# Ledger of designs, part 132: peptides against a protein of PDB entry 9GMZ

Target 1, 343 residues: chain A of PDB entry 9GMZ
Amino acid sequence: TGFPLELLTRPATERLAYFENYTVAHPRLKEVYEILMRTIAEPAGASFIFVYGASGVGKTTLRLRVEQKLTELALPKLESDRARVPVVGIEAIAPESRYFNWKEYYTRALITLEEPLIDHKFDYGVRGISRDNFGKINVESKVVAPALRRALENALIHRHPDVFFVDEAQHFGKVASGYKLQDQLDCLKSLANMTGILHCLLGTYELLTFRNLSGQLSRRSVDIHFRRYCADSPEDVQAFKSVLLTFQQHLPLAETPNLVDHWEYFYERTLGCIGTLKDWLKRVLSDALDREATTITLKDLQKRALSVAQCQKMFKEIQEGERQLSETEADVQNLRSALGLGA

## One batch from the design tools (peptide; made by RFdiffusion4, then SolubleMPNN)

Design b2_p16_6_s4 (from b2_p16_6, 8 letters changed)
Fold by OpenDDE base, seed 3:
Structure b2_p16_6_s4 (fold): chain B 343 residues (1-343), chain A 16 residues (1-16)
Amino acid sequence: as target 1 above (343 residues)
Amino acid sequence: MRRTVSEPVEPVPLPP
């Protein structure tokens, strides 16, 4: 079972799009997907879901799959409720300045929420927000962040998504002082409370700082750890090799490259992160297609690999996040033991 | 165009 052989006669753009859209249901993705879907269906009074894990572990792929699935599940209900949007997902942008740009965030959220060609014009109750004849939201430069927030609150209430996704949510934390991080959390908490919409923040282990800063958020949050594959686990190594074999068969090239035999090199340069692996293979595939190559070689892989220095930096960030989680788990066990509860 | 994701497929089992 491999890629459709007809792709070999198709344009490079179509071959690349096939691989980009191809998703392997690797064990960690499947586990986190099932937990996330259940939590969205039954939030049990939670207002936040935190999905944290290594950069490039596959959080964006998870989000996109959940968005697709929630949309599919909502289709029968959307016939009766044409105002409803099943799900909304945005990516938080790293601020160019020392301050998170809330105006841009709210604008992007509004645009994304209203991107579906919803024939139902909604009045945002804010002057300077309009929809053109193509359904595109236009925000005048004079509209201030508090007005955009109110517009987003109204839009979220009206559209009533099952979840509001914020990808790369660690960018809320990239503010020059811990005090500003609390303000960001209070802003998000207020948005969730005012709208009644479940928020899912996806990001790096820097999201753990959000959990620690607000004991009140912790009581109303569900945490989901999206783990990487670890080389010290035989099961994880087998899963990682199986993913390599799967990608090998789904690269739309005339000759199937042998990726599995290089699994250690792939692991070294991805740290067990399947998103990083997929992005690497995508870059290499793009280069191969541009050259009309029949296959990819180790040299082609090496040309697009992350540097050892990049991998070392990423690995340190992962180890720190994994350590913080391990300490938290130990603290829970110690608390349970101290309470006379079994481990 | 929003990036679409195909339905996730199970990874190919490694040959024994």
Scores: peptide ipSAE 0.051, ipTM 0.726, DockQ to the pose 0.833
Fold by OpenDDE base, seed 5:
Structure b2_p16_6_s4 (fold): chain B 343 residues (1-343), chain A 16 residues (1-16)
Amino acid sequence: as target 1 above (343 residues)
Amino acid sequence: MRRTVSEPVEPVPLPP
C-alpha cells in the first residue's frame, strides 16, 4: 500500500502536502502515544507530564496526533458542553532576552484556548482583553502579565481541557539563573494547581535539568522518554529500515526510490530521529517536484542532508541527555539496594 | 492553519 497513484497527476503542492501530512506509526511513536493517551485519561493525581527526547525525534508529531485524537473523542461532549475545549496546545518561544516572556506565553495560551469557533463568549474580567469581529482574542499592550495569568486561569477553568500542551518547553529553562528557573517551575505548578488542568511539557533533554530542579514536581509528574532508534540495537535498526521502506512507498514520485539500501547514510544524518528523517525527505521531495523528477537519487539526498558538524552537535546533546537518564536509572537501583529492596 | 496530521499508519514490515 503506497501513496494514491492519482497524486502523480496532481500539482506539486498537493503531492508535497500529502507527504507532509503522512505519519508513520513507528514503534517509538506508538509506544509514547499509548503511554501519553493513557496518562491523560488516568492522570492519577499527576499535575504534569514530561515528554523528553532528542530534537527531531517526533515530539511535535506526537502532540498533534494526541490533540487530534482528544478532539475526536470529545466531539460528542462538545455538543452538550459548548464551553468546553478538549485540548489546548502551544509552542513555547525561545526568549529574545535572558528572561522568559510570561506576558507572551499567557497571551499565546489565551489566543489558542479561545479559538473563534467557540460560541460562548467568556468575559475574562480583564480590561484590554477583547474579541474582534471574527471572535479572535486581542490583548492590548497595556495588559500586564499578572492580569493575563488571571485571565488564563479563568479561561482554563471555564474551558476545562483534558490537557494543556506546551511544546519546546526547554525554552522555560533559558533563564539567566537557576533560581529563576525554579520560580518558573513554581509558577507553572501554581497554574496547574489553581486550574486543576493537567500540563504536558514536551521538549529536549534540557527538560531533565528543569524537572530535577523541583523535587516537588517529581511526586506529581509522569515522565515519558521519547527515545531515538539506536544503531547498536538490531531491533531498532529493523524498525528504522521499516520506516524508510514506508516513506519510500509514500513519496508521490513516478519511480519508487530505494531508500532502504542507503539506511546507514540515513542513520548517520538523522541519528535515528524520525522527525529529522521526515523533514529531510520533505526537502528532497520538494526539490524533486520542482524539477519534475521521476525519482530521488543519493545526490539529491546529499544536497539536503544535515552537515556532519550539525550531526556531531546534535549527537553530543543526545549523548548528554541519555547519560543523565542512565545515571538516574543507576541511582534508582543504588537507592533500592541501599533500602534493602531487591534490584 | 493547524498542521493536520493524518491518522498514523503502521510501518510496512521489511521483507524477510
Scores: peptide ipSAE 0.042, ipTM 0.703, DockQ to the pose 0.844
Fold by OpenDDE base, seed 1:
Structure b2_p16_6_s4 (fold): chain B 343 residues (1-343), chain A 16 residues (1-16)
Amino acid sequence: as target 1 above (343 residues)
Amino acid sequence: MRRTVSEPVEPVPLPP
């Protein structure tokens, strides 16, 4: 089944919004979703979940889907416990300096945590944190990072989310000195321990460097590798083509474009990353709707494609990440074999 | 505005 044909008579904004909201449950997304949901339900003493994979693989889509599902599952409990928030999710900001801005992190976390609960005033125990007349959290400029941390700890304990998501978590690792990186790890570990809240860090393969620096985090963490589709795997190629077929049927255009016949070009410019593919098609759809075009052509695709130079850079970053994981998997397997544990 | 993600739809199988 394709898009609702009624969309062809709707404004370009509604047609674009339909495609933006449309999500394909591609095999890798489904697999990682099931693992993540299971791990959140049964953390088995883990304090951290690390979800790593290529830029544009679909980590944000995964997070949003899990947030939605956890919210749906929590609804019956939220009627009785109005203080509870089922899930909180933030995006880590790239540091402008050699220092991570913890003040901004804590502020954004507090704002996000408190946004759904206008009527339930919580005393954070910190001067300069207030709610406005609209129930929004206001943090005065005078409030220092240690005070914001205590406020967030208290809020997380009181609201008791099933998980705290941090997207783009590789930005914690973008610090110049090893001791500062350790301090950041200790800060996150302390936040998880003090609150009892499971933390899920989503990021690129740069997150592995951050993870590997703390032997203590590794013992209390679950790893989830969100893989891209690989052109050397016939199964992955079929899955990627199936995603293209699905997207071509769900582009709200008068004439269905043939995307599948160009699968190699789509693969070349997305590296098997479905998020990159979706964002590319969104840009091309927007251009087509602005021109009142009946379909999408190869020329329209080419105008919005990532450059070969961008793809080459992204591919090098992916290959390095995949290599590091392959080496780690081999080391684990070698250790298991040496211990007499079967493959 | 929280990005709403629709319920994920399974991809259409390729014709044989």
Scores: peptide ipSAE 0.051, ipTM 0.719, DockQ to the pose 0.853
Fold by OpenDDE base, seed 4:
Structure b2_p16_6_s4 (fold): chain B 343 residues (1-343), chain A 16 residues (1-16)
Amino acid sequence: as target 1 above (343 residues)
Amino acid sequence: MRRTVSEPVEPVPLPP
């Protein structure tokens, strides 16, 4: 079944919103979702989950789906415990400077954790943090990062989320010359230990460099690789074509575009990343709706495609990340063999 | 507005 045909009579904004909200449960998303949900339910003493994969693979979609599901599962308990938040999710911002802005991170985390719908007022124990009459958190400019950290620790303890998500977590690895990435890891480790809250860091393959610096986190972390679809795998190509077929049926246009016949071009410009594909189709759909077009053409696709140079850069970054993971898997096998445990 | 992600729909299998 395709999109609701009634959408063809609806405003362009509703048609676009339908496609924006539409999510394909493609095999890699389903696999990672099941692993992540299981790990959150049974962390087995883990304090961290690392979810890494290519830019545009769909990590944000995964996070949002898990946040929704954890919220749905918690609803019956939230009626009795009004202080509890089942899940909190933030995006780490790329620093404008050479330094990660911890003050901004803690402020955004506090604002996200303390949504206006939470009637339970909490005193953060920090001067210069207030709520307005609408329940919005205000942080005065004079509040320093260590004070914001204490406020976040107290808020996380009080709200007891099952997991704290940090999207684009590779940005923690952006430290200036002379600062150690280890200090950033020690800050996160301390936050997780002080609060008892499970942290899930989602990021690109740059997150591997961050993860590998802490031999202490390795004992208390779970790794989840969110793989792209590979053109050298017939199964992955079939899955990618199935996703294209699904998206073409769910584009709210009068005439169904044939995306599947152009699968190689879609693969070339997305590198097998479904998030990149969806974002591309969203841009093209928006342009088509603005022109009141009945369908999408190859020319419309070409106008909004990533450039070959962008794809080549992204592909090099992916290949380096996939190589590092493959070497790690080989090192584990070599270590097991050397220990006499067998392959 | 939290971006509400719709319930994920399984991809349509390719016709044989």
Scores: peptide ipSAE 0.054, ipTM 0.724, DockQ to the pose 0.848

Design b2_p16_7_s1 (from b2_p16_7, 6 letters changed)
Fold by OpenDDE base, seed 4:
Structure b2_p16_7_s1 (fold): chain B 343 residues (1-343), chain A 16 residues (1-16)
Amino acid sequence: as target 1 above (343 residues)
Amino acid sequence: SALIEAAAKAEVEPAK
């Protein structure tokens, strides 16, 4: 079934919001969602989950759906334990300097963990952390990173989330030297160990650098590869076409656009990444609604497409990540063969 | 919300 037809009589803002909030339950998203939910429920002594894949594959959508589901599942317990937060999700910011800003990270994590609607005021024992009249956390500029870390540790212990999500986590890796990257990883390990909170890092294939540097994290981490759809797989092509068919049915326009006939062009400009596809369609829908158009055309799509140069750059980054994973899989298979464990 | 439940139930029908 398509979008609710009543949306055609609603304001452009509501029509756009419908499409923005709409999520296609495509096979790769469903698979990764099920693995992630199972791993959060039964971490088996893991302290970290790594979710890696191409930019625009849909990692943020995955995170938001898991956060929503964990919140829904926690609701019956939250009535009795109002201090608990079921899940925390933040986005790591690219540092303006060559060094990751831990002070900013801890501040943002504290602000996100301490939602204004939380009835229980917690005193973190740190001078210069206060609540405003709306219950929002305020951190004075004089508060140093080690004090903010202690405040975050105390907050995480007190609120006891089932998982702490960090989106765009490849930004931890943006340091001038491999040595400083190891120190950052050791800081994250220490935070997870001190709080007992499971951390899920979502990011690009640049997260693989964290795995290679951290031989001890590998023993206490679960890996989830969020793959794109590949044009060399007939099954992946069929899944991608089915996603296009679903999106065309859920664009709140008077005339259903034919997206499926242009599947190759959509694939060329998204590299099989469904998040990139959704963002593209959102931009095109916004333009169509602004013009009060009845449908979208190939010309409308072309106007908002990523350039060929952008796609080539993104594809090179994807190929490097997929290569590194393929080498790792081959190394595991070679090791198993060498150990006599068979294929 | 009914919208989220509807969005989660949008299983990609296998294109016939």
Scores: peptide ipSAE 0.010, ipTM 0.429, DockQ to the pose 0.334
Fold by OpenDDE base, seed 5:
Structure b2_p16_7_s1 (fold): chain B 343 residues (1-343), chain A 16 residues (1-16)
Amino acid sequence: as target 1 above (343 residues)
Amino acid sequence: SALIEAAAKAEVEPAK
């Protein structure tokens, strides 16, 4: 199956939008999706799920697919429970200051949870939170972070989502001191405990710092590693080539480009990260559509590739994260051995 | 909701 051939007669904007909305269900995405969906359905007293992996591995794609599926599964129940929101997903913003902006976080969470189209209007019990004429939540500048927290707690309890997603959650870790990071984790833990809502934090390997700082979070968290494809694994190389073949068939161009023959170059410039690959192909497709080109060439790919210096930096960050996980696995094995538990 | 409408338009295909 390839792209719908009728797209070749459509505007460049529609052709680009097709590719943007297209998702390859690759093996690592399926694996992590199944683990995440199972954990959301049966959290077994967990308050947190941590999904960590390389930048550009596809964590946002995973989130969006889980949000879609949870929404689909909830639709029959939403007819009887008009107050319910099946899932809420936000992206954490990198703070401009050395401190995470909790006021902004709570505001964004409230705005996302309280979509304009929700029929059942809820009073948050907080002065300075209102809806405009379009039903959009407006938060007055005078509303303080503790009041926004109470409003979010009440909204989460009333809307009862199956999970609260926070993408780019490594931004919580951007604090000047370890004590402030602990305080932030305790704030998140308190929010999850007070609402009874499962929180899923998606982010880079910087989320591993969160796992190590709270022995209490470890008892109430599930860890999910979203791995990249590794060139030293024949199975991973084959999966990566299969993804290239699928993207090759779903680029809405008159002539199917040969991406698979350049798999080593794609691997070199994506480090086995499918999100990085998709973003690269989107940029190249946009350039090809602007030129009314019939296909994509190696020169077109080279023009939009990440630099070697960018790839080297990203690879160093990946290697450090993978090393920390490998050491943790070895430490677990050593602990089991020391406890007299078999390997 | 905007989420429901966005979900209905998203295509998912398996890698070959």
Scores: peptide ipSAE 0.011, ipTM 0.458, DockQ to the pose 0.278
Fold by OpenDDE base, seed 1:
Structure b2_p16_7_s1 (fold): chain B 343 residues (1-343), chain A 16 residues (1-16)
Amino acid sequence: as target 1 above (343 residues)
Amino acid sequence: SALIEAAAKAEVEPAK
C-alpha cells in the first residue's frame, strides 16, 4: 500500500498536506509511544515524564500521536463531561533574556487549555483575563505572572487533562545561574503538585542537565530516551531502510523514487533521525510539485540536504548527549555493584 | 474541538 493514487490529479497543496500528515510508525516511535501511553495511564505516583532525544528524532510527532490517542480514548467521557480537556500541549519558548518568561508561558498554556470551542467557560477570578466574541482567551498586559499562574492552576484543575505536554522543555534550563534553574524546577514541581496534573517534558539532551539538578524530581519522574537509529547496529540500519521504503511509497509522485538505494546518504545527512528525514523529504517533495516533476532525483535531494557542517555540529551534540546517558547507566551499574546487587 | 479535528486528519502507517 502506498499513497492514494487519486492524489496525482489533486493540487500540489493537497499532495503536500498528505505527506505532511503521514506518519511512519517506525520501531523507535512505536516503542516510545507505548512506554509513554502506559506511563500516562499508570503514572504510579510520578508527577513528571521526561522524554529526551536528538533534535529531529521525532519528539513532536510522538507528542501529537499521543495527544490524538488520548483524545480518542476520552471522547466517550467528553460527551458527559463538557468541562474536561483530555490533553494539553504547548511548546516552551527560548528565553530572550537570562530568565525564563513565566508570564508568557502561563499565558500560552492558559490560551491553549481554554480553547474557544469549549462549552463550559469558567471565570478563574483574575481581572484582565477575558474571552473575545469567539470565546478566545485574551490576557491584558497588566496581568502579572502570579495571577496568570493562579488562573492556569484553576484551569488545569477544572479541565483535568490526563497529561500536560511541554515541548522544547530544555528552554527551562537556558537560564544564567544554577540557583535560578532550581527555582524553575521548583515552579514546575509546584504547578504539578497544586493541580495534580502529570507533566510530560519533551526536549533535547540538554533536558538531562535540567533533570539531574533535582534529586527530588528523580523520585517523582519517569525517563524515556527517544533514541535515533545507529549505523553500527544492523537492526537499526534495517529499520532505517524500512522507513525509507515506506516514505518512497507515500511520496505522491507519478514515479516512485528509489530512496533505499541511497540509504547511506540519507543516514549521513539525518544522523538516523526520522523527523529530520521527513522534513528533508517534505522540502524535496515541495520542490518537485512546484516543477510538476514526475519523480525526485539525487540532485533534488542534494539541493535540500543539510550541509556537512550542520550535520557535524548536530552529531557532536548527539554524541555528548549519548555520552552523558552512557555515564549515567554506568553509574547505576556501579551503584548496584556497590550495593551487592547483580549487574 | 481543534484537537479532535487535528486527530481525525492524521494518518499513521507501519514501516514496511
Scores: peptide ipSAE 0.023, ipTM 0.483, DockQ to the pose 0.288
Fold by OpenDDE base, seed 2:
Structure b2_p16_7_s1 (fold): chain B 343 residues (1-343), chain A 16 residues (1-16)
Amino acid sequence: as target 1 above (343 residues)
Amino acid sequence: SALIEAAAKAEVEPAK
C-alpha cells in the first residue's frame, strides 16, 4: 500500500514528516538487522560489534530500528525493573584537535543513558554530577574525565543496557598517531570489560583501520559489513529498483512520480546507497511541497542531486573500503588453507 | 517515556 491518502489534505510539514519517518525494509537492511539483533541477543563472549559500510548506506537507520526493537522487547521487564535502560546510543563527534575529547564523550553518554523520564534516580558517587528539577543530568566543568568514566561505568552497570551504540565511530580513528589510536581502543575495551556491556561501533570503511589495529579486539569482536547495492549484480539492481518503487508509492504527492524509469540516474548519483537516496528524495519532496506541486519531475531531481565530482570522490572511498575487505577475506582463506582446513 | 514514543513512530515497510 502507498502513503495514507488523508495526508494530501494535511499541512506540508506533516507530509514531509511522514516521508522522513518512513523506512523501506530493503534486503541489505533486513540482513544486517537480523545479524545485529542475533549478535546482541547471543554475543558468544564478544565485547564489540563493528558495523561498517559506505557513507549513506543506512547505518543510522539500522541503529534506530534496533534501538526501537530492543525497547519494545524490554517493555514487559521495565515495568518490574524501573532502573533498567534497554539500549543507549550516541554519535561520536569528530575531534576539533588531534586528541579525542573523552570528557565530552563520557558526558554525552551519561546524559543519553539518564533520560529525564527515568523514575529511579541513581547516585553516581561523583561530586559535580547532579540532576536539575527536570531530571536532566548536569556535569560541572570541574569534573575530570577519570571521574566521568567511573560515573559512566557505574551507570552502565546499574542500567544494564543490552548494547551501547556509537555512531560515526570512524571519528575515533582521526587521531594523529598509531599509539594514541591503540590507547583509545584499549580505553573502549576497558569500558566494555569493566561494565560487561556489549559495544556496537557503526561507521564508514575508515572504521576498518581502527578495527585492524587491535589483534585483541579482533578476538572479541563481530564484524558486520553493510554493503551497498552493486550495478554488476542483477539481484542488487532488482532490489534497488524495488526500493525506488516503494519510495515513489510513499511520497505524499497527488500524482505518483515515476522514479523506477530513472533508476540508472538514481544509481549514478547514490552509488547504490539507500540512505543517500532517501536524503535526496527528502530534499526534492520538501521543494515540491513548498511549491504546492502535484508531483516530482526529473528537473526537480537534478536540482538536488549530488554533483558528479562528489559521486566520484565517494566512489573512490567505497572502492578502497571494498578492496580492503576483499584482501581480508583472501587472508582468512589463505590462513585456512595453510592450516590444512579445506577452502 | 521518550523512548516509547520514538519507538511508536518508526514504521518499517518491506520493499515491493
Scores: peptide ipSAE 0.018, ipTM 0.475, DockQ to the pose 0.304

